# Ledger of designs, part 4: peptides against a protein of PDB entry 4BOS

Target 1, 163 residues: chain A of PDB entry 4BOS
Amino acid sequence: PVLTRTVVPADNSCLFTSVYYVVEGGVLNPACAPEMRRLIAQIVASDPDFYSEAILGKTNQEYCDWIKRDDTWGGAIEISILSKFYQCEICVVDTQTVRIDRFGEDAGYTKRVLLIYDGIHYDPLQRNFPDPDTPPLTIFSSNDDIVLVQALELADEARRRRQ
Target 2, 163 residues: chain A of PDB entry 4BOS as posed
Amino acid sequence: PVLTRTVVPADNSALFTSVYYVVEGGVLNPACAPEMRRLIAQIVASDPDFYSEAILGKTNQEYCDWIKRDDTWGGAIEISILSKFYQCEICVVDTQTVRIDRFGEDAGYTKRVLLIYDGIHYDPLQRNFPDPDTPPLTIFSSNDDIVLVQALELADEARRRRQ

## One batch from the design tools (peptide; aimed at target 1 A10 N12 D70 W73)

Design b1_p28_2_s2 (made by RFdiffusion4, then SolubleMPNN; its pose is not in this set)
Fold by OpenDDE base, seed 4:
Structure b1_p28_2_s2 (fold): chain B 163 residues (1-163), chain A 28 residues (1-28)
Amino acid sequence: as target 1 above (163 residues)
Amino acid sequence: SEAARRLELGRALNAARAAAAAAAAAAA
């Protein structure tokens, strides 16, 4: 089994497309972004005490309006929210630092999904199997540390290509 | 970059949540 990257469009909504891909078992749908942006806004709006200006960098309402734009970037706030929404750990391997940031690691989820991040773009990761009739896996056990190692290897290789 | 800034903020937020969860679990 090999962990591979599926390149999604760099259309400012790559995070949403990538998350959708992995949580839906490998479905590439760039058109999912508007709905996911609205979902984020809805969740942010639902808890203004937690999602304060200190966290958001702007008022709760301003953030909700901002994230619903089609040209604004999702980030760690969105990843945290989506982790909780989909009840899975979202692991982001960073090709710039070759480290993994784990969102939802303290929640006790049994599932994890993986994204690769290069500083400006997110892509989803999946495990391919030798059997062509076995579809790629995008949802892993939270106990599967091998996939984390493979993700680090993939990130390290990506970094080497840029050097 | 903005993306890097937001990711770093999220890392801090995630760490805080993990610490809080661990403390709560220890007290339970």
Scores: peptide ipSAE 0.090, ipTM 0.653, DockQ to the pose 0.022
OpenDDE base, seeds 1, 2, 3, 5: peptide ipSAE 0.062, 0.029, 0.027, 0.040; ipTM 0.638, 0.534, 0.546, 0.623

Design b1_p28_2_s3 (made by RFdiffusion4, then SolubleMPNN; its pose is not in this set)
Fold by OpenDDE base, seed 2:
Order: C-alpha cells, then structure tokens, then sequence
Structure b1_p28_2_s3 (fold): chain B 163 residues (1-163), chain A 28 residues (1-28)
C-alpha cells in the first residue's frame, strides 16, 4: 500500500475540502466549504468564553463573520474544531519542516486522518491498495504509526521536488 | 506558556503549528 495525495483546488477553501475528503472516505466536493465554514462559526459562537479574542485574534462575532467569507483561510484553530466535531485525530504533515502536527492527539480518538500542508495549501492523503477493487483508505487507526512514517516520506519527497 | 501559544495560534492561524496545537488541544 502507498500513501498518496489528491490535489484539491487552491480556492481559499482547501482546508475544508481536504478535511471533508478524508472524513467522508474519499469524497471530493469543493462545494462543501460554505457549510463547513458555517459549522465552525456556529461552534465558535456557542462558547464565547473559551473562543475569546485571545484565541481568535479578533472578537468572537468578528471571527464568525470572517470565517464565513469564501476568501478566508482555515488554519490550526479550525483543524482543532473539526477534529473535535468529527471525533478523530487530524495529522498534518508539513512539507516545509518535514514534521507532523497532530491535532486531537490527547483526546483518546480511535481514528486519525491525514493532510499534507506546504505553508499555504492543504491536500488530503489516502492509502492506495494494489487490489484495484479495494477503494483507497482515508481513515486510519490512531495506533497506525506506519502511516505517519509514510506521510513523512511523502513530505520529504515533496520538499526535495520544490527545492 | 499555554496563553502565549493560544495567542500565537490566533496571529498565525493559517499555519499548522505544533506548539499552538498542543495548547489548544489541552484546552478543548
């Protein structure tokens, strides 16, 4: 089995498209972003005590209005929120640093999904199988350390191609 | 500190940052 990336559009919503892809088992839907943005805004609005200006970099209301725009980018806080919502660890392999940032690591989730990140763009990762009748896997065991090694190898190769 | 990491999360929110992620994960 080989870990591969599926390139999603660079339309400012790549994080949402990528997360949707992996948590839905490999469904590419660039039109998913508006609903996911609304979901995040709803979660943030529901807990203004925790999602304070200190965390958001702006007021709770300003953040909610901002994240619902179609031209604003999701990042670490959105990943953390989506990890909690989907009850899975989200692992982001960074091609600039060749390291994995793990979101939800200490939450006790049994499943993990993987994204690849180059500093501005997110893509989803999937495991392809030799059997053509076996669909690619996007949801892994949180105990699967092999997939993390494969992700690092993929990131290192991506870094070498750019440099 | 956790507080500093959360502030950095807001300032550099587009990036996946391990330090900020750890602080936020502990708080959520």
Amino acid sequence: as target 1 above (163 residues)
Amino acid sequence: SAAAARKALGEARNAARAAAAAALAAAL
Scores: peptide ipSAE 0.029, ipTM 0.665, DockQ to the pose 0.028
OpenDDE base, seeds 1, 3, 4, 5: peptide ipSAE 0.029, 0.028, 0.029, 0.029; ipTM 0.655, 0.658, 0.674, 0.673

Design b1_p28_3 (made by RFdiffusion4)
Amino acid sequence: RPAHTEAEAAASRAAAAAAAAAAAAAAA
Pose (drawn by RFdiffusion4):
Structure b1_p28_3 (pose): chain A 163 residues (1-163), chain P 28 residues (1-28)
Amino acid sequence: as target 2 above (163 residues)
Amino acid sequence: RPAHTEAEAAASRXXXXXXXXXXXXXXX
C-alpha cells in the first residue's frame, strides 16, 4: 500500500476541508468549511482564559469573527481544537523542513489521521491499496507508527519534487 | 499567508472537480 495525497481546492479553507476528508473516512466536501469555522468560533469564545489576547493576537471576539470568514487560513489553534472535537490525533506532515507535528500527542486517542502541509497548502493523506475492492483508508491506529514513517518519506519526496 | 482571490479559488475548485471526474471515468 502507498501513502497518497489527494488534492483539495486551494480556496482558503483547505485546512478544514482536509481535516474533514480524513476524519470522515475519505469524503471531499468543500461546503463543510463554514460550519467547521463556526465550530471553532464556538470553542474559542467558550474559553477566553486560554484563548487570550496574547495567544490570538487580537480579542477573543475578533478572532471568532476572523476565523468565521471564508478567506482566513486555519492553523495550529484550529487543528488543536479539531483534534479534541474529533477525538483523534492529527498529524501534520510539514514538507518545508520535513517534520511531523502531532496534535493530540498525549491525549491517548485510538485514532490517527494525516495532513500534508507545504507552508501554504493543506491536503489530506490516505493509504491506497492495489486491490480493486479495498477503498483508501484515512484513519489509522495510534499504534500504527509505520504510517508516520511513510509520511516522513513522502514529505522528503514531496520536498524534492516541489523544488 | 495571503488570501487567494476568487478567480484563483474558482480555478482551483474547477481543477479538483475535473480530476475527480477523470478518476471516476477511469474506474468505470

Design b1_p28_3_s1 (made by RFdiffusion4, then SolubleMPNN; from b1_p28_3, 9 letters changed)
Fold by OpenDDE base, seed 4:
Structure b1_p28_3_s1 (fold): chain B 163 residues (1-163), chain A 28 residues (1-28)
Amino acid sequence: as target 1 above (163 residues)
Amino acid sequence: VPARSAEERAASRAATAARLAAAAAAAA
């Protein structure tokens, strides 16, 4: 089995497309972003005490309006929210630093999904199997440390290609 | 590990929705 990257469009919504891909078991749907942006906004709006100006960098309402735009980027806040919503750990391997940032790591989730990030763009990761009839896996056990090693290897290879 | 089923995803969304509704009600 090999961990591979599926390149999604660089249309400002790559985070949402990537998360959707992995949590839906490998479904590429670039049109998912508007609904996911709305979902984020709904969650943020539901808890203005937690999602404060200090956390958001803007008022709760301003953030909600901002994230629903089709040209704004998602980041750590959105990943954290999506981790909670989908009840899974979201692991982001960074090709610039060859590090994995884990979101939801202390929530006790039994499942994890993986994204690869280059400082600008997010892509989803999947495990491909030799058997062509076995579909790629995008949702892993939270105990599967092998996939984290494979993600680091993939990131390291990507970094070397840029050097 | 198999991918999440449609039922599992639906259950997750429902649970989240319930939590959000409860939080919203408490904040009202």
Scores: peptide ipSAE 0.029, ipTM 0.667, DockQ to the pose 0.018
OpenDDE base, seeds 1, 2, 3, 5: peptide ipSAE 0.025, 0.028, 0.023, 0.024; ipTM 0.586, 0.663, 0.583, 0.585; seed 5 fails the geometry check

Design b1_p28_3_s2 (made by RFdiffusion4, then SolubleMPNN; from b1_p28_3 with H4V T5S A7E A9R A16V A20L)
Fold by OpenDDE base, seed 3:
Structure b1_p28_3_s2 (fold): chain B 163 residues (1-163), chain A 28 residues (1-28)
Amino acid sequence: as target 1 above (163 residues)
Amino acid sequence: RPAVSEEERAASRAAVAAALAAAAAAAA
């Protein structure tokens, strides 16, 4: 089994495309972003007490208008929201630092998914199997620490290749 | 294989929509 990267379009919505890919079991759909942006905005708007300026860095309404634009990039706030929505840990391996940032790690989720991040762009990660008839795996057990090691190795290699 | 079933996602969307409707009514 080998952990590999699926390159998604380098557009403003790479985070959403990448998350959708892994939580849906390996479905590449670059057109998913508008609906995911709306979903996030709906969640944020529904709880202004929690999603305050302290959390968002802007007013609730300003954030909702901002995230629904087709040219704004998702980040840690959006990952946190999507982790809660999909009820899974989202692990982001950073190629610049060779570190993993774990979102939802304290929530007790039984599942984890992995993204790779280079400072501006997100891509999804998947485990490929030697048997070509066995489809890749994108959803892992939250107890699977081997996949985290593999992610770090992949990130280290990417760093050496300036990826 | 998806992390969340379609039924679970639909339920979550419905809950969010209901919360938004309630908030809009309160602000009117």
Scores: peptide ipSAE 0.025, ipTM 0.589, DockQ to the pose 0.017
OpenDDE base, seeds 1, 2, 4, 5: peptide ipSAE 0.019, 0.023, 0.023, 0.020; ipTM 0.596, 0.601, 0.594, 0.589

Design b1_p28_3_s3 (made by RFdiffusion4, then SolubleMPNN; from b1_p28_3, 9 letters changed)
Fold by OpenDDE base, seed 5:
Structure b1_p28_3_s3 (fold): chain B 163 residues (1-163), chain A 28 residues (1-28)
Amino acid sequence: as target 1 above (163 residues)
Amino acid sequence: VPAVSAEARAASRAAVAAALAAAAAAAA
């Protein structure tokens, strides 16, 4: 088994495309972003007490309008929301620091998905199998520490190649 | 390994499908 990345378009919506890819078991759909942005906006709007200016850096309404734009980047706030929505841990391995940021780690989810991040772009990660009849895996056990090690190795390699 | 929430995935797919349908209608 080898952990690999699937390159998604650099169209300002790479986070959403990447998350959709992994939670759907390896479905590449760049057209998913508008509705995922809307989903996030809906969730944020539904809980203004939690999603305050302190969390968002702007008013709740301003954030909702901002995230629905097709040219704005998603980040930690969006990942946290998507983790809760999909009921899984989202692990982001950063090639710049070679570290993993775990979102939803305190929620007790039984599954995790992985993204690779270079500071401006997100891509999804998947495990490929030597058996060609076995499809790639994108959803892992939250107890699978091997996949985290593999992700760090992949990130380190990417860093060395400045990718 | 348990799958991601079926309800969440279903909702996501439905939303994407609706968006694609709307786009197709607009392009028709």
Scores: peptide ipSAE 0.031, ipTM 0.659, DockQ to the pose 0.030
OpenDDE base, seeds 1, 2, 3, 4: peptide ipSAE 0.028, 0.022, 0.027, 0.029; ipTM 0.637, 0.629, 0.607, 0.680

Design b1_p28_3_s4 (made by RFdiffusion4, then SolubleMPNN; from b1_p28_3 with R1V H4V T5S A7E A9K A16V A20L)
Fold by OpenDDE base, seed 1:
Parts: structure tokens; C-alpha cells; sequence
Structure b1_p28_3_s4 (fold): chain B 163 residues (1-163), chain A 28 residues (1-28)
């Protein structure tokens, strides 16, 4: 089995496209981002006391307007929300540092998904199998630490190639 | 994307808080 990256469009919505891809078992849906952006905005708007300016870096309303734009990037806050929404750990391997940032790691989820991040772009990761009739795996056991090692190796290779 | 219940929203808020706390601790 080999861990590989599926390159999604660099259209400012790569985080949402990548998350959707892995949680849906390898489905590339270019139309998923607007609804995911609205979902996040709805959650943030529902609790202005928690999602304060201190957390958001802008007012609650400004954030909601901002995240719903089709040209703004998601980050850690959005990943955290999506982790809970999809009830899975989201592991982001960073090619710049060759480290994994884990979201939802203490929630007791049985599933984990993986993204690769280069500082400006997210892509989903998948495990390919030798049997061409076996579809790639995007949802892993939260006990599968081998996939994390493979992700680090992939990130290290990407860094060496400046990817 | 399915509709999100109030319970799911509350749980998401808790997850965000935990993630932010962990990030702050790691950065210190």
C-alpha cells in the first residue's frame, strides 16, 4: 500500500474540497465549498460569545461574511469545526515543517483522515492498493499510526522536491 | 452537507476550544 496525494484545484477552497474528498471516501466534488463555508458561518454565528473577536481576529459578523466569500482560505478554526461535524480526526501533514497537526485527537474518534499542506494549499491523501480493483482508502483507523509515518515520509519527499 | 443540529454545533465549539488550547500550549 502506498500513500498518495490527489491534487485538488487551487481555487481558494482547497481545504473544503480536500476535507470533503477524504470524508466521503474519495469523492472530488468541486461544488462542495459554498455549502461547507455556509455551514461553518452558521456554526460561528450561532455562538458569538464563544467565537469572539479574540478567537477570530475579527468580529463574529465580519468572520461570517469573510468565510462565505469564495476567495478566502480556511484554516485551523474551520478544520476543528469540520472534525467534529464529520466525527473524525483530521491530520494535517505540513511539508514546510514535516510535522503533523492533529485536530480532534482527544475526541475519541475511531476514524482519521489525512491532508497535506504546503503553507498555501491543501490536498487530500489516500492509500492506494496493488489490486487495481480495490479503491483507494481515505478513512483510516485512529489506531493506524503507520499511515502517519507514511504521511511524514510523503511530506519529507514533497519538501525535498519543493512541493 | 447535511443540516447541523444544535448539539453538533455545541460539540463543534468544544472541539474548537480544545484545539485552540492545545495550539496555545504548543506555541508557549
Amino acid sequence: as target 1 above (163 residues)
Amino acid sequence: VPAVSEEEKAASRAAVAAALAAAAAAAA
Scores: peptide ipSAE 0.019, ipTM 0.550, DockQ to the pose 0.020
OpenDDE base, seeds 2, 3, 4, 5: peptide ipSAE 0.019, 0.021, 0.019, 0.019; ipTM 0.576, 0.571, 0.570, 0.588; seeds 3, 4 fail the geometry check

Design b1_p28_6_s4 (made by RFdiffusion4, then SolubleMPNN; its pose is not in this set)
Fold by OpenDDE base, seed 3:
Structure b1_p28_6_s4 (fold): chain B 163 residues (1-163), chain A 28 residues (1-28)
Amino acid sequence: as target 1 above (163 residues)
Amino acid sequence: EEEEERLRRAREEALRVRAALKAAAAAA
């Protein structure tokens, strides 16, 4: 079994596409972005005390309007929100630094999903099995440290290939 | 507890969005 990446379109919504892919068990749907953006905005709008201007860098309303645009990118705040919503760790391995940033690691979640990030683009990661009839795994135990090692190895290889 | 209630409402409302996401995925 090996960890691999699925290349999603390099549009402004690659984060949302990638997250949807892993949390839904390997469903690639770039058309999910508009509704995923609305999901984020809905969560943020529901709790302006928690999602304050200090946290968002803009007013709650301004953020909600901004994130629903089709040309705005997702980042750490969106990953944090999605981690909380899906009740799982979201682990992002960076190919530039070969380091993993774990979102939701202190929340006690039993599940984790993995993304690979090159500084401008997100892709989802999956574990493939020798049996072709066994679908790739995208949701892992939060105790599965082997997958984190595999992610680091994959990121290091990607860095060497300038990928 | 007020925050928990806000989060609960957010999740419930977001489930409608999630359902739409799944519908879009099925249609694609």
Scores: peptide ipSAE 0.088, ipTM 0.633, DockQ to the pose 0.031
OpenDDE base, seeds 1, 2, 4, 5: peptide ipSAE 0.069, 0.077, 0.067, 0.074; ipTM 0.607, 0.612, 0.621, 0.605

Design b1_p28_7_s2 (made by RFdiffusion4, then SolubleMPNN; its pose is not in this set)
Fold by OpenDDE base, seed 3:
Structure b1_p28_7_s2 (fold): chain B 163 residues (1-163), chain A 28 residues (1-28)
Amino acid sequence: as target 1 above (163 residues)
Amino acid sequence: SAAAAEAARLEAAAAAARAVRAALLASL
């Protein structure tokens, strides 16, 4: 498929790097993680009623301190928050299950971005064009179902390569 | 089974995502 993966560093901040890449139109900046972690912490701190210990697995304050560490992983909570912040669907295709988890799917966003996840690592996805003068696309219409099919194909290929 | 467990994981993740979105929208 014309949808391709850009491999970001396999550090504990791969989710943040991947999200930054797709929402900024293809900018690879591994140094973005500290600010994005702080953004997450700020949003979580602002709503202690929802972001309770039951949700976070720790107190609100403990989570905020924890997520700002450079060796802690982001997950569904962080993706959901970033989806709202950037006002776009974040679609995560899982190579282990060949399924797409759509975050923000019922929010009415007109845009979507895509990540690929293998259970321990996130990478961003982009659409390449035959014309070398046309830059890759990382932000898609929420009506573009073809890109979801291409993401599933890419995940299936990745799964087969591991067999 | 492993397949059932993975399916349950993804369903839980989707539900959590919707809940977080709903809470954020309610707070803003």
Scores: peptide ipSAE 0.026, ipTM 0.526, DockQ to the pose 0.035
OpenDDE base, seeds 1, 2, 4, 5: peptide ipSAE 0.022, 0.024, 0.020, 0.019; ipTM 0.466, 0.503, 0.558, 0.432

Design b1_p28_8_s2 (made by RFdiffusion4, then SolubleMPNN; its pose is not in this set)
Fold by OpenDDE base, seed 5:
Structure b1_p28_8_s2 (fold): chain B 163 residues (1-163), chain A 28 residues (1-28)
Amino acid sequence: as target 1 above (163 residues)
Amino acid sequence: SLAARREEAAARARAAAAAAAAAAAAAL
């Protein structure tokens, strides 16, 4: 079994496309972004006490309007929200630092998904199996630390290719 | 599946919103 990346379009919505891919079990849908942006805005609007200006860096309403634009990229806030919504840990391996940022790690989720990030672009990660009839796996046990090691190896290789 | 978890999360959110609306109505 090998961990690989699926390259998604390098548009402003690569985070949303990548998250959708992994949480839906390997479904590539670049058109998912508008709905996911709206979902995030809805969640933020529903809890102004938690999603305060101090957390968002802007007013709750300003954030909701901003995230619904088609030219704004997602980041840590959006990943945290999506982790909570899908009730899974989202692990992002960074190819520049060769480290994993874990979102939802303290929530007690039993499942995790993985993304790879190069500082400007997100792609989803999947585990491929030797049997061609076995579909790739995108949802892992939160106890599967082997997949994290494989993600770090993949990121390190990507870093070396850029140097 | 995570799709099922998403649906469960959405259902909880809707239930909470409905409960809040009912409480507000009862306070009138």
Scores: peptide ipSAE 0.053, ipTM 0.596, DockQ to the pose 0.019
OpenDDE base, seeds 1, 2, 3, 4: peptide ipSAE 0.043, 0.048, 0.040, 0.048; ipTM 0.607, 0.621, 0.591, 0.612

Design b1_p28_8_s3 (made by RFdiffusion4, then SolubleMPNN; its pose is not in this set)
Fold by OpenDDE base, seed 4:
Structure b1_p28_8_s3 (fold): chain B 163 residues (1-163), chain A 28 residues (1-28)
Amino acid sequence: as target 1 above (163 residues)
Amino acid sequence: SLEERRREAAKRARERQAAAAAAAAALA
């Protein structure tokens, strides 16, 4: 089994495309971004007390309008929101620092998904199997630390390639 | 509702990942 990345389009919605890919079990849907943006907006709008201006950096309504734009980029807050919604840990391996940022790790989720991030672009990670008829694994046990090691290896190699 | 969407997403994921999960377990 090898951990690999699926390169998604390099657009302003790469985070949403990547998250959708892993949480849906390996579904590459280039058209999923608008719905993912609406999902986040719905979540945020549903709890204005929690999703305050202090957290969002703007009013609840302003954030909802902003995130639904087709040209705004998602980041840590969106990852946190999606982690909570899908009730899984979202692990982002950073190729610039060769470190993994874990979102939702304190929530006690039993599942984790992985993304790779280079500072501007997100891609999903998957585990491939020798049998070509077996689909890739995108949802891992939160106890699977081997996949984190493999992700770090991918990041380290990516960093070396850029140096 | 959000809860319905959450449950449906989880169901789809489990169904789609069943073969992959089995393969992973076999190699563990």
Scores: peptide ipSAE 0.686, ipTM 0.945, DockQ to the pose 0.017
OpenDDE base, seeds 1, 2, 3, 5: peptide ipSAE 0.676, 0.673, 0.670, 0.669; ipTM 0.942, 0.941, 0.940, 0.939

Design b1_p28_8_s4 (made by RFdiffusion4, then SolubleMPNN; its pose is not in this set)
Fold by OpenDDE base, seed 2:
Structure b1_p28_8_s4 (fold): chain B 163 residues (1-163), chain A 28 residues (1-28)
Amino acid sequence: as target 1 above (163 residues)
Amino acid sequence: SLEERRAAFRAAARAAQAAAAAAAAAAA
């Protein structure tokens, strides 16, 4: 089995597309972003005490309006929210630093998904099998450290290709 | 709906974990 990258469109919603891909088991749907943005806004709006200005960098209402725009990018805040919503660890391997940022790591989730990030763009990761009849895997055990090693290897290769 | 997707994700995650466990057992 090999961990591979599926390139999603380089639009403002690549994070949402990538998350959707992995949580849906490998479904590429670039049109998923509006619904995902609304979901995040709904969650944020429902808990203004937790999602404070200190966290959001703007008022709760301003953030909700901002995240629903089609030209705003998701980041750590959105990943954290999606991690909690889907009850999974979201691991982001950064090709610039060859490090993995783990979201939801202390929540006790039993599952994890993986994204690759180059400082601007997010893509989903999947495990392919040699048997063509076996579909790719996008959801892993949170105890699967091998997949993290594979992600780091993939990131290292990506970095080398850019240099 | 997103709730349906959440449920589907959980089901897929369970299936994936079961498959991974089976694969690990087979490799042992």
Scores: peptide ipSAE 0.131, ipTM 0.671, DockQ to the pose 0.016
OpenDDE base, seeds 1, 3, 4, 5: peptide ipSAE 0.067, 0.070, 0.121, 0.087; ipTM 0.619, 0.565, 0.694, 0.578

## One batch from the design tools (peptide; aimed at target 1 A10 D70)

Design b1_p29_6_s4 (made by RFdiffusion4, then SolubleMPNN; its pose is not in this set)
Fold by OpenDDE base, seed 3:
Structure b1_p29_6_s4 (fold): chain B 163 residues (1-163), chain A 29 residues (1-29)
Amino acid sequence: as target 1 above (163 residues)
Amino acid sequence: AAAAAAAAARIAARAAAADAALAALLAAE
């Protein structure tokens, strides 16, 4: 079994497309972004005490309006929200530093998904099997540390290739 | 809250189905 990258469109919504891909078991749907952005905004708007200006860097309303734009980037705040929504760890391997940021790591989730990030763009990761009839996996046990090692190896190779 | 619970349940069900399928394949080999 090998961990591989599925390249999603390099648009401002690559984070949302990538998260959707992994949590839906490998469904590539770039059109998911508007609804994913709205989901984020709805969650933020519903809990202004937790999602404060101190957390968001802007007022709750300003953030909700901003994240619903089709030209704004998702980042750590959005990943944290999506981790909490889907009740899974979201592990992001960075090709520039060859490090993994684990979102939701302290929540006790039993499942994890993996993204690869190059400082600008997010892509989803999947595990492929030698048997062509066995479908790839995108959801892993939070105890599967082998997949994290494979993600680091993939990121290190990407760094060596300047990717 | 219901939407979040449904999303989590879908992830869990998909993971469980994948694990069961793999176990069945290995048992048949």
Scores: peptide ipSAE 0.279, ipTM 0.752, DockQ to the pose 0.019
OpenDDE base, seeds 1, 2, 4, 5: peptide ipSAE 0.033, 0.178, 0.031, 0.033; ipTM 0.594, 0.712, 0.596, 0.539

Design b1_p29_7 (made by RFdiffusion4)
Amino acid sequence: AAAAAAAAERARLMALFAEKAAALRAERA
Pose (drawn by RFdiffusion4):
Structure b1_p29_7 (pose): chain A 163 residues (1-163), chain P 29 residues (1-29)
Amino acid sequence: as target 2 above (163 residues)
Amino acid sequence: XXXXXXXXERARLMALFAEKAAALRAERA
C-alpha cells in the first residue's frame, strides 16, 4: 500500500477540510469549515487563561472573530484543539524542512491521522490499497509507526517534486 | 442559481488564497 495525498481546494480553509477528511475516514466536505471554525472559537473563548493575549497576538474575542472568518488560515492552535476534540493524534508532515509535528503526542490516543503541509497548503494523507475492494484508510493506530516513516519519505519526495 | 453563487464564491476564495500565498512567499524571500 502507498501513502497518498488527496488535493483539497485551496480556499483558505484547507486545514479544516483536511482534518475533517482524515478524522471522518475519508470524506471531502468543504462546507464543514465554518462549523469547525465556530467550534474553535467556542473552545478558545472557554479558556482565556490559556488562550491569552500573548499566545494569540490579540484579545481572546478578536481571535475568535478572526478564526470565524472564511479567509483566515488555521494553524497550530487550531490543530491542537482539533486533536483533543476528535481524540486523535494529528501528525502534520512538514515538507518545507521534512519533519513531523505530532499533536496529541502525549495524550495516549489510540488513533493517528496525517496531514501534509508545504508552508502554504494543507492536504490530507491516506493509505491506498492495490485491491479493488479495499477503500483508502485515513485513520491509523498509534502503534503504527511505519506510516510515520512512509510519510517522512513522502515528504522528501514531495519536497523534491515541488522544487 | 444557488449552485452558481456557491461556485463563484469558492472561485473568489481560491483567488484570495493564491494572492495571500504569493505575498507570504515574497515576504519569506

Design b1_p29_7_s2 (made by RFdiffusion4, then SolubleMPNN; from b1_p29_7, 9 letters changed)
Fold by OpenDDE base, seed 5:
Structure b1_p29_7_s2 (fold): chain B 163 residues (1-163), chain A 29 residues (1-29)
Amino acid sequence: as target 1 above (163 residues)
Amino acid sequence: AAAAAAAARQAALEAAAAAKAAALLAARA
């Protein structure tokens, strides 16, 4: 079994497409972004004390309007929210630094999913099996540290290719 | 209040999760 990358469209919604892919078990749906953006806005709007201007960099309302646009990029705030919503750890391996940023690591989730990030674009990661009839795995045990090592190896290789 | 805000966030998450679950079940029916 090897960890591989599925390249999603390089549009403004690659984070949402990538998260959707891994949490839904390998379903590629580039049209998922509008609904996910609205979901995030709903959650942010529900807690203006936590999602303050200091956290968002703009007012709560301004953020909600901003994230619902089709041309704005998701980042750490959105990943954190999606981790909580899907009740899983989201691990992002960065090809520029060959480091993993973990979201939801202290929440006690039993599952984790993995993304690869190059500073601009997000892609989902999956485990492929030797048996061609066994579908790829995108949801891993939070105790599976092997997959994190494999993600780092994949990122290191990408860095060497300047990918 | 912090507690009220946390409760509101949790309620929003749960409501959204319930809606997602309902949609999934409807798709399977």
Scores: peptide ipSAE 0.045, ipTM 0.621, DockQ to the pose 0.020
OpenDDE base, seeds 1, 2, 3, 4: peptide ipSAE 0.034, 0.030, 0.020, 0.031; ipTM 0.611, 0.614, 0.583, 0.609

Design b1_p29_7_s4 (made by RFdiffusion4, then SolubleMPNN; from b1_p29_7, 11 letters changed)
Fold by OpenDDE base, seed 2:
Structure b1_p29_7_s4 (fold): chain B 163 residues (1-163), chain A 29 residues (1-29)
Amino acid sequence: as target 1 above (163 residues)
Amino acid sequence: AAAEAAAARLAALEAAAAAQAAALAAARA
């Protein structure tokens, strides 16, 4: 089995598209962003005590309005929220640093999904199998360290290709 | 066994990446 990336559109919603892809088992839907943004805003609005200005960098209401815009980019806070919502660890391998940032690592989730990040753009990762009748896998065991190694190797290769 | 080997490889890759970053920073200085 080989870990590969699926290139999603290079737009301001690549994070949402990528997360949607992996948590839905490999469904590419570039039009999912508005709903994903609304979902995040609803979660944030539901708990203003936890999602404080200190965490958001702006007031709860300002954040909700901001994230629902079609031209704003998701980041660490959105990944954390989506990890909690989907009850899975989200692992982001960075091709610039060749490191993995793990979101939801301490939550005790049994599943993990993987994204690849180059400093501006997110893409989803999937495991392809040699059997053509076996569909690619996007959801892995949280104990699967092999997939993390494969992700790092993929990121290292990507970095070398750019340099 | 495979999981343990994978964990070790992961640590090695991360350490190598950190070393590369440090070398790059030193070259830029």
Scores: peptide ipSAE 0.030, ipTM 0.603, DockQ to the pose 0.022
OpenDDE base, seeds 1, 3, 4, 5: peptide ipSAE 0.022, 0.016, 0.022, 0.021; ipTM 0.545, 0.484, 0.566, 0.561

